Peptides against a protein of PDB entry 6B4J. Designs and how they scored, part 31

Target 1, 315 residues: chain A of PDB entry 6B4J
Amino acid sequence: DITMQWYQQLQDASMQCVLTFEGLTNSKDSQAKKIKMDLQKAATIPVSQISTIAGSKLKEIFDKIHSLLSGKPVQSGGRSVSVTLNPQGLDFVQYKLAEKFVKQGEEEVASHHEAAFPIAVVASGIWELHPRVGDLILAHLHKKCPYSVPFYPTFKEGMALEDYQRMLGYQVKDSKVEQQDNFLKRMSGMIRLYAAIIQLRWPYGNRQEIHPHGLNHGWRWLAQILNMEPLSDVTATLLFDFLEVCGNALMKQYQVQFWKMLILIKEDYFPRIEAITSSGQMGSFIRLKQFLEKCLQHKDIPVPKGFLTSSFWRS

## One batch from the design tools (peptide; made by RFdiffusion4, then SolubleMPNN)

Design b1_p11_7_s3 (from b1_p11_7, 3 letters changed)
Fold by OpenDDE base, seed 1:
Structure b1_p11_7_s3 (fold): chain B 315 residues (1-315), chain A 11 residues (1-11)
Amino acid sequence: as target 1 above (315 residues)
Amino acid sequence: APLTIIPLEPE
């Protein structure tokens, strides 16, 4: 399977990256520890500062991240920090930056869906300039949310239940599995972030270049999901999240072909979801159904709440 | 019922 090969290649690249900077992360040297912490803060704090407040502030954050990745010194925690402070500094920063973007999907977007757009546009712009960061974003995303690939991890004979739960994307702490609502909330945040990334371009970049991971991956994701048997509650939830965030963009890009796909979802896929949905899980399916039926009825998919307008970039 | 086969790329 080409998709599973791609998944594995990204995971292998991510693992290799971790091995490359292991000397920095495992060092007992006081100076190395200080450098590690300074680099980690320099990589992650700007991402945490991303907000919907002003386009000018978002540009400052982007420029700071780009400067750091370009080997330029940046101010962080009152110190001048550069990836040149350690031979493994760039790999470490790229990894931690990518991890932080996905974490913002998992945490911030999960709680505030509109936050997907400013985070995603920065991530997309950084990905365009730093492809390795993009690959690492995918690797982190795929590991935390296999449904973003998409694939459904299967229980194998001899596998521990906790390991299977972790493969599915559940957090397991002290042998306690995460509650389903919290799990779905985190998965929703990551899917929404992904759906935003694939449609957004940094407005101050060279727009003549092709998006490094554009809407063609949105089509592919939908096609792959629809070619798989649905999972109870998960498929209905994430399909809604995805369509709400990038449905308008996909409609504009693929027009009649996308409408045909939506009809197939309603006619062929909804019965499959309904067949596996318990009465207690009908809420997610009903939400998806109502959304899609409304789109088909109106022959329009609304622009998602929080979508960045020209006025945002003038602020 | 057989899964609906959707092309991975638009036509």
Scores: peptide ipSAE 0.374, ipTM 0.868, DockQ to the pose 0.807
Fold by OpenDDE base, seed 2:
Structure b1_p11_7_s3 (fold): chain B 315 residues (1-315), chain A 11 residues (1-11)
Amino acid sequence: as target 1 above (315 residues)
Amino acid sequence: APLTIIPLEPE
C-alpha cells in the first residue's frame, strides 16, 4: 500500500530527526539546556500568537519563523536566539515548530474552528520555503490523527489496550482513556487544520509555484476515506469537518468531478455510515447528511467561516 | 462487498 509506505516513511524521517537532535535534548550541560529552551520557545511562541485579528500581525509572525529557520537571529523572551547556537539547532527547531502547528490544530482549532485558517496559511507558507517542516507537520499529524493519512490502526495480538487506544489517537492518562467527545473534538481540529493547509497559499510568496501539499491531496484523502469502511461516529464527524473546510475549494478546483464524488457519498456511502451508526451517534451522521443535502440542493458549497479575505490582509 | 473504487487522483 503506497499510502502506508508514505506514512511509514514520514514516521521514520520524524524518528530520525529526533535521533539527530537527541544530544541537544538529553544534554545535562547548563548551556545546552538553556539553548534548547530558548530554541523551543523561539519555535513555538510565534505559532501560539497566531490569531484571526490582523493580517499584518500574521505577517510579522511568519517573518519571525522564517528568519529563525533561515539561520538568522530572532528576539525571543528578550534574548537573541539563533539555530546556529547548536549544530542540532535547526533540526530541533523544525521538529518543534511542526509539532506546534499540529498542536494548534489539536487544541486551538478544536475549540475555535475559524482559527484553522490563519494557522494553516502560515504553515503552508513556511512549508513552501522549508519542505522539511512540512514533512514533519505531516508526521506529527499522522501520528496524532491516523485518520488524516487515512488509515485505521488495528489491534495486534499481544498489544496492550492502552497502546491500541493511543494508536487510534486517544489520550490515555493515569490509565484513563479520553472521553469520546474530547477525542473527536481533537481529531476534528487536526482534520480542519489539514483541510485548510491544502487549500491556502501564503499571499506574499511565489504563488506561481505549485502548492507543496495542495488540493490533490484533498481529493486523495476523500477518495481513500470513501474506499474504506466507515468507522462509527469518526467517519461522519471527520468527513463533515473536511468538507465544511475545504469543500468549496475542492468544488472550484474539480467542479463536475467533485460533484460526482458528493453524489457518491450521498447515494453509496451514507447507507454504509447509517448502518453502523447507533441512535446515540446519529447526531454526527445527521449533521453530515444535512450539510451534503444542502450543498447538493443548492449546487454550492459555502465558503467556510473564518476564511481569510482581502480585508484581513489589509488589516 | 468491496467498496466502489474511487480513483485516488482526479481525471
Scores: peptide ipSAE 0.356, ipTM 0.861, DockQ to the pose 0.727
Fold by OpenDDE base, seed 4:
Structure b1_p11_7_s3 (fold): chain B 315 residues (1-315), chain A 11 residues (1-11)
Amino acid sequence: as target 1 above (315 residues)
Amino acid sequence: APLTIIPLEPE
């Protein structure tokens, strides 16, 4: 399976990255520890500062991240910080930056869906300039949310239940599995972030270049989901999240072909979802159904709430 | 029932 090979290649690349900067992360030297902490803060704090308040502030954050990745010194915590402070500094920063973007999907977007767009446009712009960060974003995303690949992890003989739960994307702490609602909330946030990334371009970049991971991956994701048996509650939830965020963009890009796909979802895929949906899970299914029926009826998919307008970039 | 096969790339 080409998709699973791609998944594994990204995981292997991520693992190799971790091994590359192991000297920095495992060092007992006081100076190395200081550099590690400074680099970690420099990579992650700007991402946490991303907000919907002003486009000008978002540009400052982007410029700071790009400067750091470009080997330029940046101010962080009252100190001048550069990836050149350690030979593994760049790899470490790229990894931690990518991890932080996915974490913002998992936490911030999960709680505030509108936050997907400012985070995604920065991530997309950084990915365009720094492809390795993009690959690491995918690696982190796929590991935390296998449904973003997409695939549904299966229980294998000899596997511990907790390990299977973690493979499914559940958090397991002190032998307690995460509640389903919290799990779905985190998965939703990550899918929404991904759906935003694939459609957004940094407005101050070279727009003549092809998006490094564009809407063609949105089509592919949908096609792969629809070519799989649905998973109870998960498929209905994440399909809604994805379509709500990037359905308008996919409609504009693929027009009649995308409408045919939506009809197939309604006619062929909905019965499959319904067949595996329990009475307690009908909320997710109903939400998806109502959304799709409304879109088909109106022959339009609304622009998602929180989509960045020209007024945002002038602020 | 067989799954509807959708192309992974748009035509």
Scores: peptide ipSAE 0.356, ipTM 0.862, DockQ to the pose 0.788
Fold by OpenDDE base, seed 3:
Structure b1_p11_7_s3 (fold): chain B 315 residues (1-315), chain A 11 residues (1-11)
Amino acid sequence: as target 1 above (315 residues)
Amino acid sequence: APLTIIPLEPE
């Protein structure tokens, strides 16, 4: 289908990117190794510094990332670093930057849901200026969280169980599969980050331009999820995460059409989720149900906690 | 029961 073709195209582009900078990554030359490490730090450290504290600091981080991607020298680890230090430097930095954004979803947002918004607004703004970074964000996101596409990977004949588990997004280390709660926590973080990206625009950019990956993808994601059979625990968890983060934005954008979708979720999709939900997984379903029923009752979806306000940008 | 088909794009 078109969605799987899109998924594969992004994965192929990501793979091609890795091949492009292989000379830099596989070099035995001491100077090349130094450049690689400097570029990796320059790409990833600013993203790790993103916080909910002050809009001014967020702007500084954005400007630093943008400068790096624009071929300008930036200070990193007390040294001047530029993508021009190696012909493969830009591709490498774009890849590592995109990887780091997704990793912040996987780790930081997973633990602190409100962190989705400052990370997402930077990611969105960088994506607007550097479309290739956006494609690589999607590629990394889709690889780690196939539910962000969405699709459910299938076991194929001759596949190792561990490889199938990895395709599902589980971490497998030393033949030990990740615990379900940790898996869902990571998936939740990535979905929440994605849900934030599709609704946020960098406030200092050209607002006349169309969002590079906007709320239309939010509608599409929901529609695709709802057109698929639910997966136990996963669907209820991620549907809640998505609606909690971007439900308000989707409501504002699509109004009556979005409310119709929510009614369909309640009336048609909830019974399907419930039918596959074990007693031990009922918590995720109950949380989704309570959230959606409250939204329908009040005819409102709350602005998510951590949403960036005008006061944040003045700080 | 068959899944309700939801349009992939808003109308």
Scores: peptide ipSAE 0.375, ipTM 0.864, DockQ to the pose 0.818

Design b1_p11_7_s4 (from b1_p11_7, 5 letters changed)
Fold by OpenDDE base, seed 1:
Structure b1_p11_7_s4 (fold): chain B 315 residues (1-315), chain A 11 residues (1-11)
Amino acid sequence: as target 1 above (315 residues)
Amino acid sequence: MKLTQIPLEPL
């Protein structure tokens, strides 16, 4: 399977990245520990500062991240920090930056869906300039949310139940599995972030270049999901999240072909979701159904709430 | 029921 090969290749690249900077992360030297902490803060704090407040502030954050990745010194915590402070500094920063973008999907976007757009436009712009960061974003995303690939992890003989639950994307702490509502909330945030990334371009970059991971991956994701048997509650939730965020963009890009896909979802895929949905899980399916039926009725998919306008970039 | 196979790329 080409999709599983791609998944494995990204996981292997991410693992190799971790091994590359292991010397920095495992160092007992006080100076190396200080450098590690400074680099980690320099990579992650700017991402946490991303907001919908002003386009000018978003540009400052982008420029700071790009400067750090370009080997330039940046101010962080009152100190000058550079990836050149350690031979593994760049690999470490790329990994931690990518991890932080996915974490903002998992935490911030999960709680505030509109936050997907400013985070995604920065992530997309950084990916365009730093492809390795993009690959690491995918690797982190796929590991935390296998449904973003998409694939459904299978239980293997001899596997611990907790390890299987973690492979499915559940958090397991002190032998307690995460509640389904919290799990779906986190998965929703990550899918919404992904759906925003694939449609957004940094407005100050070279727009003549092809998007490094564009709307063609949105089509592919939908096609792959629809070619799989649905999972109870999960498929209805994430399909809604994806369509709400990038449905308008996919409609504009693929026109009649996308409408045919939406009809197929309604006619062929909804009965499959409904057949596996318990009465207690009907809320997610009803939300998806109502959204899609409204889109088909109006022959329009609304621009998602929080979509960045020209006025945002002038602020 | 056979899943209707959707092309992974737009036609």
Scores: peptide ipSAE 0.288, ipTM 0.829, DockQ to the pose 0.793
Fold by OpenDDE base, seed 2:
Order: structure tokens, then C-alpha cells, then sequence
Structure b1_p11_7_s4 (fold): chain B 315 residues (1-315), chain A 11 residues (1-11)
């Protein structure tokens, strides 16, 4: 399976990255520990400062992240910090930056759906200039949300139940599995972030270049989901999240072909979702159904709430 | 087994 090969390649690259900076991570030296903490803060704090408030502030954050990844010194925590302070500094920063972007999907976007767009446009712009950060974003995303690949992890003989639950994307703490509502909320945030990344370009970059991970991956994701048996509640939830965020962009890009896909979802896929949906889970399916039927009726998919306008970039 | 024959790439 080409998709599973791609998934595995990204996981292997991520693991190799971790091994490459292991010396920095595991160092007992006081100076190395200080450098590690300074680099970790420099990589993650700017991402946490991303907001919907002003385009000018978003540009400052982008420029700071790009400067750090380019080997330039940046101010962090009142100190000058550079990836050149350690031979493994760049790999460590790229990994921690990518991890933080996915974490913002899991936490911030999960709670505030509109936050997907400013986070995604920075992530897309950084990915364009630093492809390795993009690969690491995918690796982190796929590990936390296998539905972003998409694939459904299977229980294997000899596997612990907790390990299977973690593979499905559940958090397991003190032998207690995460509640389904919290799980779906986190998965929704990550899917919404991904759906935003694949459609957004940094407006101050070279827009003549091809998007490093563009809308063609959105089409592929939908096609793959539709080729899989639906999961109760999960499929309806994430399909809605994806279509709400990037449906308008996919419609504009693929036009008639995308409308054919939406008709197929309604006619062939909805009955399959409904057949596996319990009465207590019907809410997620009804939300998806109502959204898609409204889009088909109006022959339009609305621009998502929080989409960045020209006025945002002038602020 | 594929449930649908949707192309993985747009036409």
C-alpha cells in the first residue's frame, strides 16, 4: 500500500531525527542542558503566540521562526539563541517546532476552530522554506491522528489493549482511557489544522511555486476515507470537520469533479455511515448530512469561519 | 477492498 509506505517513511524519518539529536537530549552537561532548553523555548513560544488578532503580529512570528531555522540568532527569554550553539540544534528545533504545530491543532484548534487558519498559514509558509519541518509535521500528525493518513490501526495478536488505544490516538493515563468526546475533540482539531494547511499559502512567499502539500492531498484524503469502512462517530465527525474547513477551497479548485465526489458521499457513503451509527451517536451524522445536503442544494460551500481576509493582512 | 472506486488523484 503506497499510503502505508508513505506513512512508514515519515515515521522512520521522524525516528531518525530523534536519534540524530539524542546527544543534545540526553546530555548531562549543564551547558548542553541550557542550550536545549533555550532552543526548545525559541522553537515553541512563537507558535503559542500565533493569534487571529493582527497580520503584522503573525508576520513577526513567522520571521522569527524562519530566522531561527536559517541559523540566525533570535531573542528568546531575554537571551540570544541560535541553532548554531550545538551541532544537533537545527534537527532538534525542526522536530520541536513541528511537534508544537501539531500540538496547537490538538489543543488550541480543538477548543477554538478559527485558530486553525493563522496557525496553518504560518505552518504552510515555514514548510515551503523548510521542507523537513513539513515532513515532521506530517509525522507528528499521523502518529497522534492516524485518521489524517488515513488508516485505521488494527489490534494485533499479543498487543496490549492500552497500546492499541494509543495507536488509535487515545490518551491513556493511569490505565484510564480518554473519554470519547475528548478524543473526538482532539482529532477534530488536528484534522481542521491539516485541512487549513493544505489550502493556505504564506502571502509574502514565492506564490509561483507549487504548494509543498496542497489541495491534491485533500482530494486524496477524501478518496481514501470513502474507500474505507466508516467508523461509528469518528468518520462522520472528521469528514464534517474536513469539509467545513477545506470544502470551499476544494470546490474552487476541482469544480465539477468535486461536486461528483460530494454526490457520491451523499448517495453511497451516507447509508454506510447510518448503518453503523447508534441512536446516541446520530448527532455527528446528522450534522454532516445537514451540512452536505445544504451545500448540494445551494451549489456552494461557504468560506469557513476564521478564514484570513485581506483586512487581516493589513492589520 | 475498496468500497468506492474514487480516483486518488483528481481528473
Amino acid sequence: as target 1 above (315 residues)
Amino acid sequence: MKLTQIPLEPL
Scores: peptide ipSAE 0.280, ipTM 0.823, DockQ to the pose 0.559
Fold by OpenDDE base, seed 5:
Structure b1_p11_7_s4 (fold): chain B 315 residues (1-315), chain A 11 residues (1-11)
Amino acid sequence: as target 1 above (315 residues)
Amino acid sequence: MKLTQIPLEPL
């Protein structure tokens, strides 16, 4: 399976990256530890500062991240920090930055869906300039949310239940599995972030270049989901999240072909979801159904709430 | 029903 090969290649590249900066991460030297912490803060704090408040602030954050990745010194925690402070500094920063973008999907977007757009536009713009960060974003995303690939992990003989739960994307702490609602909330946040990344471009970049991971991956994701048997509650939830965030963009890009896909979802895929949906899970399916039927009735998919407008970039 | 496999790329 080409999709699983791609998944594995990204995971292997991510693991190799971790090995590359092992000297920095495992150092007992006090100065190396200080550099590590400074680099980690420099990589992650700007991402946590991304907000829907102002386009000017978003540009400052982008410029800071790009400067750091370009080997320029940046101010962090009252100190000048550069990836040149350690030979493994760049690899470490790229990894931690990518990890933090996915974490913002998992945490911030999960709680505030509209936060997907400012995070995604920065991530997309950084990916355009730093392709390795994009690959690492995918690796982190796929590891935390296998449904973003998409695939559904299977239990194998001899596997510990906790390991299977982690493969499915559940958090397991102190032998307690995460509650289903919290799990779905985190998965939703990551899918929404992904759906935003594939459609957004940094407005101050070279727009003549092709998007490094564009809407063709959105089509592919939908096609792959629809070619699989649905998973109870998960498929209905994430399909809604994806369509709500990028359905308008996919409609604009693929026109009649996308409408045919939506008809196929209604006619062929909804019965399959309904057949596996318990009465207690019907809410997720109803939400998806109502959204799609409304889109088909109106022959339009709304622009998602939080979509970045020209007024945002002038603020 | 034969699930018509959706193309992974748009036509």
Scores: peptide ipSAE 0.288, ipTM 0.823, DockQ to the pose 0.815
Fold by OpenDDE base, seed 4:
Structure b1_p11_7_s4 (fold): chain B 315 residues (1-315), chain A 11 residues (1-11)
Amino acid sequence: as target 1 above (315 residues)
Amino acid sequence: MKLTQIPLEPL
């Protein structure tokens, strides 16, 4: 199908990117290793510094990332670092930057849901200026969270159970699979980050341009999820995460059409989720149900906690 | 039961 083709194309592009900078990553040369480490730090440290503290600081981080991607020298670890230090430097930095954004979804957003918004607005703004970074964000996201595509990986004949678990997005270390709560927490973080990216635009960019991966992809994601059989616990969890973060934006954008979709979720999809939900997993479904019913009752979807206000950008 | 087909793009 078209979705799986898109998924595969992004994965192929990501793999090709890795091959492109293989010379830099596999070099035994001391100078190349130094450049690699400097570039990796320059790409990833600014992303780790993203916070909800001040819009001015967020702008400085954005400007630093953009400068690096633009071939300008940036200060990192007390050194001047540029992607021009190696012919493969730009590809490497784009890949590592994209990887780091997704990792912040997986780790930071997973633990602090409000962190989705400052990370996402930087990611969106960088994506607008550097489309290849956006494609690589999607590739990393899709690989770690197939539910972001969305698709549900299937067990194939001859596949090891651990490999199947990894395809589902579980971490498997020392033949121990990740606990379900930790798995869902990481998936939630990545979905929340994605849901934030598709609705946010960098306020200092060219707002006349179309969002490179906007709310139409939010509609598409929902439609695709709803056109698939639910997975126990996973679907209810991630659908809640997505709607909590992106529902207000989708409501504003698509209005009556989006309300019709929410009604369909309640009337047609909830029974399907409930039918596959065990008593021990009912909490995730109840949370989704209560959220959606409240939205339908009030004819409003709240602005998510942590949404960046005008006051944030003036700070 | 056939899943309700939701359009992948808004109308």
Scores: peptide ipSAE 0.283, ipTM 0.826, DockQ to the pose 0.768

Design b1_p11_8_s3 (from b1_p11_8, 5 letters changed)
Fold by OpenDDE base, seed 1:
Structure b1_p11_8_s3 (fold): chain B 315 residues (1-315), chain A 11 residues (1-11)
Amino acid sequence: as target 1 above (315 residues)
Amino acid sequence: MKMKKIPLEPP
C-alpha cells in the first residue's frame, strides 16, 4: 500500500545516507576519528540543551544547528567545528541530528511530556530549512516506532523471535525483552514528539511556506490507525498520546470533520479496542475513553500542557 | 460490520 511504500522509501534513503558517510565512520585514521567525534558532538549537544526555560535560549540553539548544517563553523567543546572538515561531514551530521531528535522523543519526552513542544518546534524549523533532516527524522522515528507510520509489524516464517520483538520497537538486550511499561513509555514519547512536530512552526522563519510535514499527516495517521485492527494496549496508549498533543490543533484545522472522526472512534473503534483488552491492560483504554468522552461532552479539546505561548518567545 | 475505510486524505 501507499503507506508501506512511503515507509520503505524513507528507510532506503536513511540506509543510503549511512552508506554515504561509511568512509568517515569506518576510518582508522586518528584525524578522521577526531572529526567524527567533533561533528557528532556538534550535532547532538545543542539538541540535548533544548529546554522549556526561555525562547531566547531556544533561538540560540536553533541558530547553532542551522549554522552547522549551512556549512558555517560552530563552537563545540571549545573547538571550531564545520561539516566542511570532511566530504561526508554534512551527511553524517544530518543523520546524527535526526537520530538525536528522535532519541529526545524516546528519552526526554517519554519522561517529561511537556518537553515535546520545544524539541518539536526546533525540529520543525530545521526541517523547513533542511528537508533531508526531516526525511531522516521520519526514517529514525519509523524504525524505532513503527506505530508512527503507522503499521504493525508481522511475524514471518523463519524469523527469530528477538528480531520480531525489535521490529515491534522493543529493546532486546542479552536475550531479555524490554518490559511492556518501558516499551510503551518510549513509544509514547516518540508519538508525542511527532504529534508536536506536525503542528508547530518555527516563529522566526518564513511562515508563508507550507509546513513540510503538517497537520494533514495528523489526519492521515488517525485515519490509518482507525483503518487497522487495534493492537492490545499499544493502540489505546498511542491514540491517547496523539490526541492529547495534537487533538486541539486538528480540531481547529478540520472542525466538524474532525469531530465526526472522534465520534467514530468512540462508537466504532472503542468496542474493537475493548474486545482485545485484558483486565490488566484496561488502564490505557480507560484513560483514552475518559479523555475522548470529556472532549465530546465539552465540545472542546484542551490545549496541551507545555504548548509554547507568546510569552515563551518573549523570554 | 466492517468499518467504512476512512479516507487518508483530509477533507
Scores: peptide ipSAE 0.488, ipTM 0.892, DockQ to the pose 0.716
Fold by OpenDDE base, seed 3:
Structure b1_p11_8_s3 (fold): chain B 315 residues (1-315), chain A 11 residues (1-11)
Amino acid sequence: as target 1 above (315 residues)
Amino acid sequence: MKMKKIPLEPP
């Protein structure tokens, strides 16, 4: 399976990255520990500062992240920080930055869906300039949300139940599995972030370049989901999240062919979702159904709430 | 009815 090979390649690259900076992470030296912490803060704090408030502030954050990745010194916590402070500094920063973008999907976007767009446009712009960060974003995203690949992890003989739950993307703490609603909320945030990344371009970049991970991956994701058996509650939830965020963009890009796919979802895929949906999970399916039927009826998919406008970039 | 696999590549 090409999709699973791609998944594994990204996971292997991510693991190799971790091994590359192991000297920095495992160092007992006080200076190395300080450098590690300074680099970690420099990579992650700017991402946490991303907001829907002003385009100018978003540009400042982007420029700071790009400067750091370019080997330039940046101010962080009142200190000058550079990836050149350690031979493994760049690899470490790229990994931690990518991890933080995915974490913002998992936490911030999960709670505030509109936050997907400013985070995604920065992530997309950084990915364009730093492809390795993009690969690491995918690796982190796929590990936390296998449904972003997409695939549904299977239980294997001899596997511990907790390990299977973790593979599905559940958090397990103190032998307690995460509640389904919290799990779906986190997965929704990550899918919404992904759906935003694939459609957004940094407006101050070279517009002549192809998007490093564009809407063609949105089509692929939908096609792969539809080619799989639906998973109870998960498929209906995440399909809605994805279509709400990037449906308008996919409609504009693929036009009639995209509408044919939406009709196929309604006619062929909805019965399959409904067949595996319990009465307690019907809410997610109803929401998806109502959204898609409304889109088909109106022959339009609305621009998602929080989509960045020209007025945002002038602020 | 085996749903025909949707092509993974866009049109």
Scores: peptide ipSAE 0.489, ipTM 0.891, DockQ to the pose 0.705
Fold by OpenDDE base, seed 2:
Structure b1_p11_8_s3 (fold): chain B 315 residues (1-315), chain A 11 residues (1-11)
Amino acid sequence: as target 1 above (315 residues)
Amino acid sequence: MKMKKIPLEPP
C-alpha cells in the first residue's frame, strides 16, 4: 500500500531525526541543557504567539521562525539564540517546531477552529522554505492522528489494549483512556489544521513554486477515506471537519470532478456510514449529511470561518 | 454495491 509506505517512511525519518539530536537531549552538561532549553523555547514560543489579530504580527512570527531555521540569531527569553550553538541544534529545532505546529492543531484549533488558518499559513510558508520541517509535521500529525494519513489502526495479536488505544490516537494516562468527546475534539483540530495547510500559501513567498503539500493531497485524503470502510463516529466527524475547512478550495481547484466526488459521498458513502452509526452517534452523521446536502443544493461550498482575507494581511 | 475505488491522484 503506497499510503502506508509513505506513512512508514515519514515515521522512520522522524525517528532518525530524534537519534541525530540524542546527544543534545541526553547531555548531563549544564551548558548543553541550557542550550537545549533556549532552542526549545525559540522554536515553540513563536508558534504559540500565532493569532488571528494582525497580518503584520504573523509576518514577524514567520520571520523569526525562518531566521532561526536559517542559522541566524534570534531573541528568545532575553537571550540571543542560534541553532549554531550546538551541532545538533538545527535537527532539534526542526523537530520541536514541527511538534509544536501539530500540538497547536491538537489544542488550539480543537478549541478554536478559526485558529487553523493563521497557524496553517505559517506552517505552509515554513514548509516551503524548510521541507524537512514539513516532513516532520506530517510525521507528528500521522502519529497523533492516524486518520490524517488516513488509515484505521487495527488490533494485532499480542498487543496490549493500551497500546492499541494509543495507536488509535487516544491519550492513556494512569491506565485511564481519554473520553471519546475529548479524543474526537483533538482529532478534529489536527484534521482542520491539515486541511488548512494544504490550501494555504504564504503570501510573501515565491508563489511560482508549487505548494510542497498542496490540494492534490486533499483529493488523495478524500479518495483514501472513501476507499476504506468507515469507522463509527470518527469517519463522519473528520470528513465533516475536512470538507468544512478545505471543501471550498477543492471545489475551486477540481470543479466538476469534485462535485462528482461529493455526489458519490452522498449516494454511496452515506449509507455505509449510517449502517455503522448507533443512535447515540447520529449527531456527527447528521451534521455531515446536512452540510454536504446544503452544498449540493446551493452548488457552492462556503468559505470557512476564519479564512484569511486581504484585509488581514493589511493589518 | 461495492464502491468503485476512487483514484488517489486528482483528475
Scores: peptide ipSAE 0.488, ipTM 0.892, DockQ to the pose 0.732
Fold by OpenDDE base, seed 5:
Structure b1_p11_8_s3 (fold): chain B 315 residues (1-315), chain A 11 residues (1-11)
Amino acid sequence: as target 1 above (315 residues)
Amino acid sequence: MKMKKIPLEPP
């Protein structure tokens, strides 16, 4: 399976990255620890500062992240910080930055869906300039949300239940599994972030270049989902999240062929979802159904709430 | 009816 090979390749690359900077992360030296913490803050704090408030502020954040990744000194915590402070500094920063982008999907976007767009446009722009960060974003995303690949993890003989739950993307703390609502909320946030990344370009970059992970991956994701049997509640939830965020962009890109896909979802896939949906889970399916039927009826998919406008970039 | 596999590559 090409999709699973791609998944594994990204996971392997991520693991190799961790091994590359282990000297920095495992050092007992006080100076190395200081550098590590400074680099970690420099990588992650700007991402946490991303907001829907002003385009000018978003540009400042982008420029700071790009400067850091380019080996330039940046101000962080009242100190000048550079990836050149340690031989493993760049690898570490790329990894931690990618991890933080995915974490913002998992936390911020999960709670505030409109936050997907400013986070995604920065992530996309950084990915254009720093492809390795993009690969690491995918690796972190796929590990936390296998549905972003997409695949549905299976229980294997001899596997501990907790390990299976973690493979499904659940958090397990103190032998307690995460509640289903919280799980779906986090998965939704990550899928929404992904759906935003694949359609957005940084407006101050070279727009003549091909998107490093564009809408063709949106088509691929949908095709792969539809080629699999649905998973109870999960498929209906995440399919809605994906279509709400990037359905308009996919419609504009693929026109008639995308409408054929939506018809196929309604006619062939909805019965399959309904067949596995319990009465208590019907809400997720109804939401998806109502959204898609409305789109088909109106022959339009709305621009998602929070989509960045020209007025945002002038602020 | 087996749903025909949707091509993974866009049109």
Scores: peptide ipSAE 0.486, ipTM 0.891, DockQ to the pose 0.714

